# Peptides against a protein of PDB entry 2QAS, part 7

Target 1, 120 residues: chain A of PDB entry 2QAS
Amino acid sequence: PPEDLMQYEAMAQDALRGVVKAALKKAAAPGGLPEPHHLYITFKTKAAGVSGPQDLLSKYPDEMTIVLQHQYWDLAPGETFFSVTLKFGGQPKRLSVPYAALTRFYDPSVQFALQFSAPE

## One batch from the design tools (peptide; aimed at target 1 V67 F88)

Design b1_p11_3_s3 (made by RFdiffusion4, then SolubleMPNN; from b1_p11_3, 3 letters changed)
Fold by OpenDDE base, seed 2:
Structure b1_p11_3_s3 (fold): chain B 120 residues (1-120), chain A 11 residues (1-11)
Amino acid sequence: as target 1 above (120 residues)
Amino acid sequence: AVPPPPPANAP
C-alpha cells in the first residue's frame, strides 16, 4: 500500500485528543460539567511531561486512571497538558498530564469513549 | 463500551 506521508491517522488522533481538551475546558468552566457527565482519564505515568507525587506515580508504573466528577479542583486545561488537584487517600495532590500521554477517555453518562496510542 | 479501570482517586 502507498505510504502516507501526510500522516493522516496521526492528525485524526490529534484531533480526537482535542476532544479531551475541549471536554476538560468545559469541566473547568464555572459550574463544572453538566450532570451526569463525568470523565475517566487514563494516561501513561512514565510519559514525558507527566508530573505528580512520586509516591503516587510509583504505584502506577504503567498507566493510571483518574475520575473527574465530584472531587476535582483547580482544573487547568492548557494547550498541551492539563493539571488538576484530586484527592488520593484523602490527600489533595496535583497532577499534570500532557494530552499526548493519554491512552483513554471515557464518559460513562453517555458511554462516550476514546482510545489513544500514547508514546512512552 | 467497556468501563475504565478503577480510578486512583475517590469518585
Scores: peptide ipSAE 0.371, ipTM 0.852, DockQ to the pose 0.848
OpenDDE base, seeds 1, 3, 4, 5: peptide ipSAE 0.368, 0.368, 0.370, 0.371; ipTM 0.848, 0.849, 0.849, 0.851

Design b1_p11_3_s4 (made by RFdiffusion4, then SolubleMPNN; from b1_p11_3, 3 letters changed)
Fold by OpenDDE base, seed 2:
Structure b1_p11_3_s4 (fold): chain B 120 residues (1-120), chain A 11 residues (1-11)
Amino acid sequence: as target 1 above (120 residues)
Amino acid sequence: ATPPPPAANAP
C-alpha cells in the first residue's frame, strides 16, 4: 500500500489525546468532575517527560494506571502534560505525565474508552 | 466495555 506522507493516523491520535486533555481540564475545574464521571488513565512510566516518586515508578516498570474520582488534588492539565497529586498507599504523591505517554483513557460511567500507541 | 486495569492509587 502507498505510504501515508500525511501521517493521518498520527494526526488522529493527537486529536484523541486532545480529548484527554479536555477531559482533564474539566476535571480540574471547580467542583471537579461531574458525577458519576471518573477517569482511568494509563501511561508508560518510562516515557520521556514522566516524573514522580522513584519508588512509585519503580513499582511500575512499564505502565501505570491512575484513577481520578474522589481523591485527586491540584490537577494541572497543561498543554503537553498534566500533573496531579494522588494518594498511593495513603501517601500523597505528585505525578507529571505527558499526554504523549498515555496508552489508555477510560470513563466507566459512560463506558467511554480511548487507546493510544505510545513509544515502547 | 472492558474494565480498566487496577489503579495504582485505588483506595
Scores: peptide ipSAE 0.444, ipTM 0.862, DockQ to the pose 0.904
OpenDDE base, seeds 1, 3, 4, 5: peptide ipSAE 0.435, 0.437, 0.438, 0.436; ipTM 0.859, 0.859, 0.860, 0.854

Design b1_p11_4 (made by RFdiffusion4)
Pose (drawn by RFdiffusion4):
Structure b1_p11_4 (pose): chain A 120 residues (1-120), chain P 11 residues (1-11)
Amino acid sequence: as target 1 above (120 residues)
Amino acid sequence: FTARPAANDTH
């Protein structure tokens, strides 16, 4: 014991997914992130709400990490998901990722990191 | 906590 009927830990997890959304809004600002900040986003490929090229999604069965630093265009962080154009083998592609699909967040510049979808 | 390989091109 005790069984947590309030699920405080789960609420804290969701509250923290919001940091990723807020960080993506700064990155979507004209001019991008304030250097040397850049972002690593890890997400569940099969989590509902994610869309991308069928070929690309098949290459990454469960987890996929993307880096937002030198090569990303048209970052569009909605309230419930974000979409971004990235290059894979020199070929530009479009992704949509719900914040709910996120499992990790890391900015190597200040070594700030978050882990989600992990009740432990 | 460590950086995982990026699925996209980084440069």

Design b1_p11_4_s1 (made by RFdiffusion4, then SolubleMPNN; from b1_p11_4, 6 letters changed)
Fold by OpenDDE base, seed 3:
Structure b1_p11_4_s1 (fold): chain B 120 residues (1-120), chain A 11 residues (1-11)
Amino acid sequence: as target 1 above (120 residues)
Amino acid sequence: PEVPPPANDTE
């Protein structure tokens, strides 16, 4: 088959990553997400730019899924990555995740799902 | 679609 020298699939993936960024910006706005919307975000823990507690990341050597619904604080959705404070076993921990590290996004309230191919 | 298990505390 013909070779795609335009790399349309990659461009489409980047556009879809923009959906996640936009959703997080809404989640970070005053008042948070409109109920019952909540976000499940999965990412590669070893991807470049991912940062957080070593013990936590070691527990999830490949992928990790977090949910933003009832317990999340100081959500800061930047242009290339977002950071957020979540509780794990009762302990608050800060995570920073580049949008490029994402592999899955899901809002079960409306069954909206996205999948991505993330770099290592 | 299947809901993935979250790592963080939810309640």
Scores: peptide ipSAE 0.647, ipTM 0.900, DockQ to the pose 0.920
OpenDDE base, seeds 1, 2, 4, 5: peptide ipSAE 0.641, 0.647, 0.643, 0.637; ipTM 0.899, 0.901, 0.900, 0.897

Design b1_p11_4_s2 (made by RFdiffusion4, then SolubleMPNN; from b1_p11_4, 6 letters changed)
Fold by OpenDDE base, seed 3:
Structure b1_p11_4_s2 (fold): chain B 120 residues (1-120), chain A 11 residues (1-11)
Amino acid sequence: as target 1 above (120 residues)
Amino acid sequence: MEVPPPANDTE
């Protein structure tokens, strides 16, 4: 097949990462997500820019999935990464995740799914 | 699509 010198697939993936950012911005707005929408987000825990408790990240050496539905606080969707406070075993932890680290996004309420290639 | 298992507390 002919060579794609435009790198269209990479452009498309970046655009789709923008969907996740936009969804998180909606989730962070006053009132939160409209029910029953909720977000499953999977990311590479060792990707550049991922930040969180070392003990937590050590339990998930490859990928971690978080859900934003009932227990999340201080969701801050920035331009290149988002941060959020979640509870793990009853303990609140702060995570910061670059959008580039994402590998999966899913809203089961409407069965909307996205998958991404993430850097190592 | 299968729902991914979340790491954080959900309830």
Scores: peptide ipSAE 0.649, ipTM 0.910, DockQ to the pose 0.924
OpenDDE base, seeds 1, 2, 4, 5: peptide ipSAE 0.643, 0.647, 0.642, 0.639; ipTM 0.909, 0.910, 0.910, 0.908

Design b1_p11_4_s3 (made by RFdiffusion4, then SolubleMPNN; from b1_p11_4, 5 letters changed)
Fold by OpenDDE base, seed 2:
Structure b1_p11_4_s3 (fold): chain B 120 residues (1-120), chain A 11 residues (1-11)
Amino acid sequence: as target 1 above (120 residues)
Amino acid sequence: PSVPPAANDTE
């Protein structure tokens, strides 16, 4: 097949990553997400720019899934990454995740799903 | 797709 010098697949993936960013911005707004919407976000823990507690990331050497529904704080969706405080075993921990590290986005309330390829 | 298991606490 012809060589795609435009890299359309990557462009499309980037646009869809924008959906996640927009959704997180809605989640961070006053009042949070409109119920019953909530977000499952899966990412490569070894991807460049991912940061968080070493013990937590070590527990998930490949991928990790977080849910934003009832227990999330200080959600800060930036232009290239988001950060959020979640509880793990009752302990609050801060994660910072570039959108480029995402492999899955899912809102089960409306069964909306996105899949991404993310390098480590 | 199915709901994946979340790492963080949920209620």
Scores: peptide ipSAE 0.634, ipTM 0.899, DockQ to the pose 0.882
OpenDDE base, seeds 1, 3, 4, 5: peptide ipSAE 0.626, 0.631, 0.628, 0.623; ipTM 0.896, 0.896, 0.897, 0.895

Design b1_p11_4_s4 (made by RFdiffusion4, then SolubleMPNN; from b1_p11_4, 6 letters changed)
Fold by OpenDDE base, seed 2:
Structure b1_p11_4_s4 (fold): chain B 120 residues (1-120), chain A 11 residues (1-11)
Amino acid sequence: as target 1 above (120 residues)
Amino acid sequence: MEPLPPANDTE
């Protein structure tokens, strides 16, 4: 097939990453997400810009999934990344994840799913 | 699609 010098697929994926950002902004609003909506977010732990406890990230060398439903605090969705406090084994930890690091987004309540090709 | 097991505590 002919070369796509416009890189339409990449443009489309970037647009779809915008959906995740928008969803997180709704989740961060007062009152959180409207029930029963909740978000499963999967990302590459070694992607540039990902930050969090070393022990936690070491446990997930490739990618990990977090769920925003019952236990999440101080969700801060920025323009390029979001940060959130979650509990892992009872211990609260702060994660910072660039939207570019995402590989999967899923809301089981309405079976809405997105998958992305994130750089290693 | 099925949800992947979350790393964080959920209950």
Scores: peptide ipSAE 0.634, ipTM 0.916, DockQ to the pose 0.945
OpenDDE base, seeds 1, 3, 4, 5: peptide ipSAE 0.621, 0.625, 0.626, 0.618; ipTM 0.911, 0.911, 0.915, 0.911

Design b1_p11_5 (made by RFdiffusion4)
Pose (drawn by RFdiffusion4):
Structure b1_p11_5 (pose): chain A 120 residues (1-120), chain P 11 residues (1-11)
Amino acid sequence: as target 1 above (120 residues)
Amino acid sequence: PDEHMASFHPP
């Protein structure tokens, strides 16, 4: 014991997914992130709400990490998901990722990191 | 150039 009927740990998890959304809004600002800040986003490829080229999603069965630093365009962070154009093998492609699909967040510049979808 | 991969775990 004790069984947590309030699920405080789960609420804290969701509250923290919001940091990713807030960080993506600063990155979507004209001019991008304040250097040397850049973002690593890891997400569940099969989590509902994610869309991308069928070929690309098949290459990454469960987890996929993307880096937002030197090569990303038209970052559009909605309230419940974000979409971004990235390049894979020199070919530009579009992704949509719900904040609920996120499992990890890392900015190597200040070594700030978050882990989600992990009740432990 | 950015590198995108299957998984990445922070230290």

Design b1_p11_5_s1 (made by RFdiffusion4, then SolubleMPNN; from b1_p11_5, 5 letters changed)
Fold by OpenDDE base, seed 2:
Formats: sequence, structure tokens, C-alpha cells
Structure b1_p11_5_s1 (fold): chain B 120 residues (1-120), chain A 11 residues (1-11)
Amino acid sequence: as target 1 above (120 residues)
Amino acid sequence: EDVHTSSFVPP
């Protein structure tokens, strides 16, 4: 097959990451997501730019999925990454996740799913 | 496992 010098698949992947960013911006707006929408976000914990408690990230050496539904605070979706506060072991922890680190996005309410290839 | 995290895979 001919060589794709345009790298269309990669461009499409990046565009779809924009969907996640847009969804998170909706989630961060006053009132949060319109019910019953909620988000399952999976990311590689060792990806560049991922930040969080060392003990937590050590517990999840490969991937972890966070759920944004009822128990999340201070969601801040930036242009290249988002940050959010979640409770782990009863303690609030701040996570910072670049969109490039995402491997899966899912909204069970409408069965909308996206999968991404993320570098280690 | 915390309620906020899992290895959940959508069907």
C-alpha cells in the first residue's frame, strides 16, 4: 500500500482527543454534566506529563481509569491537559493528565466510546 | 478498589 506521508490516522486521533477535552469542559461548567452523562477516562500513568501522588501512581503502574460522575472536584480542563481532585482511600488527591496520555474515553449513558494509542 | 478508579473496560 502507498505510504501515508500525511499521517491521517494520527491527525484523526488528535482530533478525537479534542472530543475528550470538549467533554471535560462541559463537565467543568457550572452544574456539571447533564444527567445521566458521566465519564470514564483511562490513561497511562507513566505517560509524560502525568502528575499525582507518588504512592497512587505506584499503585497503578500501567493504566488507571477515573470516573467523573458524583465524586470529583475542581475539574480544570486546560488546552493540553486537565486536572481534577478525586478521593483515594478517603483522601482527596489532585491528578493532572495530559490528553495525550489517554487511552480510553467512555460515557456509559449513551455508550459513546473512544480508544487511543498513547506512548509509554 | 476505590470507587473513582478501576480497570473498567467498556463493553
Scores: peptide ipSAE 0.062, ipTM 0.682, DockQ to the pose 0.544
OpenDDE base, seeds 1, 3, 4, 5: peptide ipSAE 0.058, 0.061, 0.058, 0.058; ipTM 0.683, 0.659, 0.679, 0.658

Design b1_p11_5_s2 (made by RFdiffusion4, then SolubleMPNN; from b1_p11_5, 4 letters changed)
Fold by OpenDDE base, seed 2:
Structure b1_p11_5_s2 (fold): chain B 120 residues (1-120), chain A 11 residues (1-11)
Amino acid sequence: as target 1 above (120 residues)
Amino acid sequence: EDVHTASFTPP
């Protein structure tokens, strides 16, 4: 079979990652996500650009899923990565995740799901 | 496991 020199699949994946970015921008807007929408975001914890509390990330050597619902602060969806403050054990922790590190996105309220290939 | 983490995506 001929090689796809256009890399259409990669372009499609990038477009779908754009959906996550757009969703996070909605979540970051005043008032936050419209209820009952909330987001499950799964990412490779060892992917380039991922940063957060070492004690937390150490518990997830491969991938981690975070839930954005109600109690999240300073959600900052940039062009290549997003960062957010979440409370773990009552303590606020800052997490930064490149969109390229994502492996899954899910909104249970409407059962909207996306899956991505991410580097190990 | 905290309320902001999950081991898998719920169906």
Scores: peptide ipSAE 0.221, ipTM 0.775, DockQ to the pose 0.499
OpenDDE base, seeds 1, 3, 4, 5: peptide ipSAE 0.173, 0.218, 0.161, 0.212; ipTM 0.738, 0.770, 0.734, 0.761

Design b1_p11_5_s3 (made by RFdiffusion4, then SolubleMPNN; from b1_p11_5, 5 letters changed)
Fold by OpenDDE base, seed 3:
Parts: C-alpha cells; sequence; structure tokens
Structure b1_p11_5_s3 (fold): chain B 120 residues (1-120), chain A 11 residues (1-11)
C-alpha cells in the first residue's frame, strides 16, 4: 500500500481532540451542560502535563475516568489542557489534564464516543 | 458526594 506522507490519520485524531476541547468549553459556559448531557473523560494518569492529587493518581497508575455531571467546579478548558475541581473523599482537589493525554471521551446521553491513543 | 471515578469502556 502507498505510504501516507501527509499523515492524515494523525490530522484526524487532532481534529477529534478538538471536539473534546469544544465540548468542555460548552460545559464551562454559564449554566453548564444542557441536561441530560454529561461527560466521561478517560486519560493516561502518567502522561506529561497531568497534574492532580498524588494519592488518586497513584491509585490509578495507567488510566482513570472522571465524570463531569453535577459535582464539579471551576472548569477551565484551555487551549492545550483543561483543569477542574473535583471532590475525592470529600476533599476538593484540582486536576489538570492535557488534551493529548486523553484516551476516551463519552457522552452517554447521546451515546457519542471517541477513542484516542495517548503518549505516556 | 464524591465525583465518579472508575475504569470505563464505551459500549
Amino acid sequence: as target 1 above (120 residues)
Amino acid sequence: EDVHVSSFTPP
């Protein structure tokens, strides 16, 4: 088969990561996500740029999934990463995740799913 | 109430 020197698959993956960023920006807007939309976000916990509670990240050494539905605060979707405050064991903690660290995105309300490869 | 954290595979 011909060699793809344009790297179209990588371009497509980057575009799809843009969908996640756009969805999070909608979630961060006043009023939050429109019901019944909610987001399952899976990421590599050891990927470069991931920052969060070390006890939690240690508990999930490969991947973890967070759910953004009701109990989240100060969602800040930047251009290369997003951050959000979540409660773990009753304590609020700040989590920062680069979009490049994502491996899965899912909105069960409309069964919309994306999967990605992510660097360690 | 804690935020849901778990392994997840989309169906």
Scores: peptide ipSAE 0.216, ipTM 0.771, DockQ to the pose 0.649
OpenDDE base, seeds 1, 2, 4, 5: peptide ipSAE 0.058, 0.211, 0.062, 0.065; ipTM 0.672, 0.752, 0.680, 0.669

Design b1_p11_5_s4 (made by RFdiffusion4, then SolubleMPNN; from b1_p11_5, 6 letters changed)
Fold by OpenDDE base, seed 2:
Structure b1_p11_5_s4 (fold): chain B 120 residues (1-120), chain A 11 residues (1-11)
Amino acid sequence: as target 1 above (120 residues)
Amino acid sequence: EDVHTARYVPP
């Protein structure tokens, strides 16, 4: 087939990453997400821009899934990445995740799922 | 509290 010089697939992927950003902005609003909506977010822990406790990231060398439902604080969805505080081992930890690092987004309440191909 | 984090293994 002809070579896609427009790279439409990549553009489509980026557009869909926008859905995640928008969803997180809703989650960050006062009152949080409308129940029963909650978000499962999976990302490559070694992707550029991912930031968090070294020991935690070492524990999850490939991918990590976080759930934003009841136990999350200070969710800050930026334009290129979001940050959030979650508890690991009972201790609050700050994570910063670029949208480009995402591999999966899922809202079980309505079975809405997105998958992304993130660089290895 | 901690149940919202885990390593995900895609199918």
Scores: peptide ipSAE 0.057, ipTM 0.672, DockQ to the pose 0.503
OpenDDE base, seeds 1, 3, 4, 5: peptide ipSAE 0.050, 0.050, 0.051, 0.046; ipTM 0.656, 0.653, 0.659, 0.649; seed 1 fails the geometry check

Design b1_p11_6 (made by RFdiffusion4)
Pose (drawn by RFdiffusion4):
Structure b1_p11_6 (pose): chain A 120 residues (1-120), chain P 11 residues (1-11)
Amino acid sequence: as target 1 above (120 residues)
Amino acid sequence: PPHHMASFHPP
């Protein structure tokens, strides 16, 4: 014991997904992130709400990490998901990722990191 | 460093 009927830990998890959304809004600002800040986002490829080229999603069965630093365009962070154009083998492609699909967040510049979808 | 990968775990 005790069983947590309030699920405080789960609520704290969701509250923290919001940091990713807020960080993506700063990155979507004209001029991008304030250097040397850049973002690593890890997400569940099969999590409902994610869309991308069928070929690309098949290459990454469960987890996929993307880096937002030198090569990303048209970052569009909605309230419930974000979409971004990235390059894979020199070929530009478009992704949509719900904040609910996120499992990790890391900015190597200040070594700030978050882990989600992990009740432990 | 790569622009993407299968998975990345922070230290």

Design b1_p11_6_s1 (made by RFdiffusion4, then SolubleMPNN; from b1_p11_6, 6 letters changed)
Fold by OpenDDE base, seed 4:
Structure b1_p11_6_s1 (fold): chain B 120 residues (1-120), chain A 11 residues (1-11)
Amino acid sequence: as target 1 above (120 residues)
Amino acid sequence: EPDYAARFVPP
């Protein structure tokens, strides 16, 4: 096929990453997500900019999925990354994830799904 | 006890 010098696929993926960012901003607003909406977010744990507890990330050497539903604190959706506090094994832990590291986004309540290509 | 992590997104 002809060479795409415009990189349309990458642009499209970035646009869709914007959906995730927008969704997280809604989740961070007062009152949180409107029930029954909740989010499953998958990302490459070794991607540049990903940070969190070593013990946690070690359990997920490739990808990790976090759930934003019943309990999440200090969700901070920035322009290039978001951070959030979640419980893992009953322990609150802080994660910071660049949107570029995302590979999947899913809201089971309405079966809305997005998939992305992310470098590890 | 509560865990908000999984390896993959549920179908």
Scores: peptide ipSAE 0.268, ipTM 0.790, DockQ to the pose 0.545
OpenDDE base, seeds 1, 2, 3, 5: peptide ipSAE 0.261, 0.260, 0.247, 0.254; ipTM 0.790, 0.793, 0.787, 0.785

Design b1_p11_6_s2 (made by RFdiffusion4, then SolubleMPNN; from b1_p11_6, 5 letters changed)
Fold by OpenDDE base, seed 4:
Structure b1_p11_6_s2 (fold): chain B 120 residues (1-120), chain A 11 residues (1-11)
Amino acid sequence: as target 1 above (120 residues)
Amino acid sequence: EPDYAASFTPP
C-alpha cells in the first residue's frame, strides 16, 4: 500500500483518546458518572509521564487497569493527562496518567470498549 | 475493601 504521510491512524487514535478524556471529564463533574456507568482504564505503567507510588507501579510492570466506580477521589482530567486518587491496600494513592499511555478503555454498563496503541 | 487496580483486561 502507498505510504501514509498524513499518519491518519495516529490521528484517529488521538481522536478516540479524546473520548476517554471526555468521559473522565463527565466523571469529574458534580455528581460523577450516571449510574451504572463506570470505567475500566488500562495503561502502560512505564510510559512517559506516568506517575504514582513506586511500589504500586512496580507491582504492575507492564500494564495496570484502574476502576473508576465508587471509590475514587479528586479526579482531575487535564488536557494531556488525568490524575486520580484510588485506594490500594486501603491506602489512598495518587496516579497521574497521560492519555497517550492508555491501552484500553471499557465501560461495562454499556459494553463500550476502546483499544489503543501505546508506547512500549 | 478491594483494590481498584488489576493486571487484567476487562472483557
Scores: peptide ipSAE 0.104, ipTM 0.717, DockQ to the pose 0.620
OpenDDE base, seeds 1, 2, 3, 5: peptide ipSAE 0.077, 0.103, 0.048, 0.095; ipTM 0.700, 0.712, 0.684, 0.715

Design b1_p11_6_s3 (made by RFdiffusion4, then SolubleMPNN; from b1_p11_6, 5 letters changed)
Fold by OpenDDE base, seed 1:
Structure b1_p11_6_s3 (fold): chain B 120 residues (1-120), chain A 11 residues (1-11)
Amino acid sequence: as target 1 above (120 residues)
Amino acid sequence: MPDYAASFTPP
């Protein structure tokens, strides 16, 4: 088969990562996500740029899924990464996740799912 | 309080 010098697959994946960014920006806007939308976001915990509590990340050495539904605070979706405060064990913790670290995005309310190949 | 982190992928 002919060699794809344009690397269309990579471009397509980057475009789809943009969907996650856009969704998070909607979630961060006043009023939050429109009901019943909520987001499951899975990412590689050891990917470059991922940051959070050491004790928490150590419990998930490969991947971690976070849920943005009713309890999330200070969601800040930047251009290359987003940060958010979530409660783990009753304690608020700040996570920072580059979009490039994502491996899955899912909104159960409309069964919308995306999968990504992310480097470790 | 619910845990908003999981080590599995939701269906």
Scores: peptide ipSAE 0.055, ipTM 0.674, DockQ to the pose 0.613
OpenDDE base, seeds 2, 3, 4, 5: peptide ipSAE 0.051, 0.046, 0.049, 0.049; ipTM 0.665, 0.664, 0.664, 0.658

Design b1_p11_6_s4 (made by RFdiffusion4, then SolubleMPNN; from b1_p11_6, 5 letters changed)
Fold by OpenDDE base, seed 1:
Structure b1_p11_6_s4 (fold): chain B 120 residues (1-120), chain A 11 residues (1-11)
Amino acid sequence: as target 1 above (120 residues)
Amino acid sequence: PPDYAARFVPP
């Protein structure tokens, strides 16, 4: 097969990562996500740029899924990564996750799902 | 209160 020097598949994957970024920006806007939309976001915990409490990340040595639904605070979706405060064990913890670290995105309310290849 | 983390996305 001929070589794809344009790397269209990578472009398409990046575009789909853009969907996650856009969704998070909507979630961060005043009023939050419109009901009943909520987000399940899965990422590689050892990917470059991932930051969070060591005890939490150690519990999920490969990947973990966070839920943005009822309790999340200070969601800050940047251009390359997002940060958010979530409760674990009843305690608020700050996570910082590059979009490049994502492996799954899911909105159960409309059964919208995306999967990505992320660095190991 | 629930932890908003899991190992997988619900079906």
Scores: peptide ipSAE 0.159, ipTM 0.743, DockQ to the pose 0.581
OpenDDE base, seeds 2, 3, 4, 5: peptide ipSAE 0.147, 0.093, 0.060, 0.089; ipTM 0.740, 0.722, 0.666, 0.721

Design b1_p11_7 (made by RFdiffusion4)
Pose (drawn by RFdiffusion4):
Structure b1_p11_7 (pose): chain A 120 residues (1-120), chain P 11 residues (1-11)
Amino acid sequence: as target 1 above (120 residues)
Amino acid sequence: SPSYLDTAPDF
């Protein structure tokens, strides 16, 4: 014991997914992130709400990490998901990722990191 | 640098 009927740990998890959304809004600002800040986002490819080229999603069965630093365009962070154009093998492609699909967040510049969808 | 990783880094 004790069984947590309030699920405080789960609420703290969701509250923290919001940091990723807030960080993506600063990155979507004209001029991008304040250097040397850049972002690593890891997400569940099969999590509902994610869309991308069928070929690309098949290459990454469960987890996929993207880096927002030197090569990303038209970052559009909605309230419940974000979309961004990235290049894979020199070919530009579009992704949509719900914040609920996120499992990890990392900025190597200040070594700030978050882990989600992990009740442990 | 690529905008993606096949494996997530540790932290």

Design b1_p11_7_s1 (made by RFdiffusion4, then SolubleMPNN; from b1_p11_7, 3 letters changed)
Fold by OpenDDE base, seed 3:
Structure b1_p11_7_s1 (fold): chain B 120 residues (1-120), chain A 11 residues (1-11)
Amino acid sequence: as target 1 above (120 residues)
Amino acid sequence: APSYLDEAPAF
């Protein structure tokens, strides 16, 4: 096969990561996501930039999936990462995840899915 | 609806 010096696949993947960012920004807007939309976000817990409670990250050494539907607070989607408060073991925990750490995105309501390769 | 999952739903 011919050599791709443009790195189109990487460009396309970055563009698709932008879809996740945009979706989270919609979720963070007043009123939240329009029912019945909700998000399943999977990421590498050891990826650079991932920040969270030690007990949580230890529980999920490789990847973990968070669900943004009813039990989440203070969703803050930045330009390179997003942060959100979720309850783990009954206690609120702040999690910060770079978009580059994502490996899967899914909205069950419309069966929209994306998959990515994430660095560590 | 759990906030954390060990495995993402299959699609």
Scores: peptide ipSAE 0.284, ipTM 0.832, DockQ to the pose 0.852
OpenDDE base, seeds 1, 2, 4, 5: peptide ipSAE 0.255, 0.269, 0.270, 0.256; ipTM 0.819, 0.829, 0.827, 0.822

Design b1_p11_7_s2 (made by RFdiffusion4, then SolubleMPNN; from b1_p11_7, 3 letters changed)
Fold by OpenDDE base, seed 2:
Structure b1_p11_7_s2 (fold): chain B 120 residues (1-120), chain A 11 residues (1-11)
Amino acid sequence: as target 1 above (120 residues)
Amino acid sequence: APSYLDKAPEF
């Protein structure tokens, strides 16, 4: 097949990452997501820009999934990354995840799923 | 409900 010099697949992936960003912005709005919507977000823990507790990242050397339903605080969806406070080991910790680090997004309530190729 | 998992459930 001919070479795609436009890199349309990458463009499409980035557009779909925008869906995640938009969803998180809805989640961050007052009152949170409308029930029963909730989010499962999977990301590469070693991806560039990922920031979190050292013990947590050591525990999950490849990827992990966070659940945004009940136990999350101060969700802040930025333009290139989002941050959220979750309890790890019983302690609240701040996690920052670039959208580019995502490998999976899922809302079980409506079975909406996205998968992404994230750099190592 | 859990806040994190090592792997997401199957779609």
Scores: peptide ipSAE 0.279, ipTM 0.834, DockQ to the pose 0.854
OpenDDE base, seeds 1, 3, 4, 5: peptide ipSAE 0.271, 0.273, 0.276, 0.266; ipTM 0.832, 0.831, 0.829, 0.829

Design b1_p11_7_s3 (made by RFdiffusion4, then SolubleMPNN; from b1_p11_7 with T7E D10A)
Fold by OpenDDE base, seed 3:
Structure b1_p11_7_s3 (fold): chain B 120 residues (1-120), chain A 11 residues (1-11)
Amino acid sequence: as target 1 above (120 residues)
Amino acid sequence: SPSYLDEAPAF
């Protein structure tokens, strides 16, 4: 097959990462996500730019999935990464995740799913 | 409602 010098697949993947960013911005707005929407976000814990507590990242050496439904605080979706406070072992922990580190996004309420390849 | 999952749910 002919060589794609435009790299359309990569462009499409980046556009779809934009969907996650937009969804998180909706979640961070006053009032949060409209019920019953909630988000399952999976990312590579060793990807460049991922920042979080050592014990948490050690427990999940490859990927981890966070749930944004009832137990999250101070969601801050930036342009290249988002940060959020979650409880781990009963303690609040700040997690920072670049959108480029994402591998899966899912909203069970409407069964909307995305998958990505993430660099480390 | 857990905040972390050991395994992501199947689509």
Scores: peptide ipSAE 0.275, ipTM 0.833, DockQ to the pose 0.866
OpenDDE base, seeds 1, 2, 4, 5: peptide ipSAE 0.244, 0.262, 0.265, 0.250; ipTM 0.820, 0.833, 0.832, 0.825

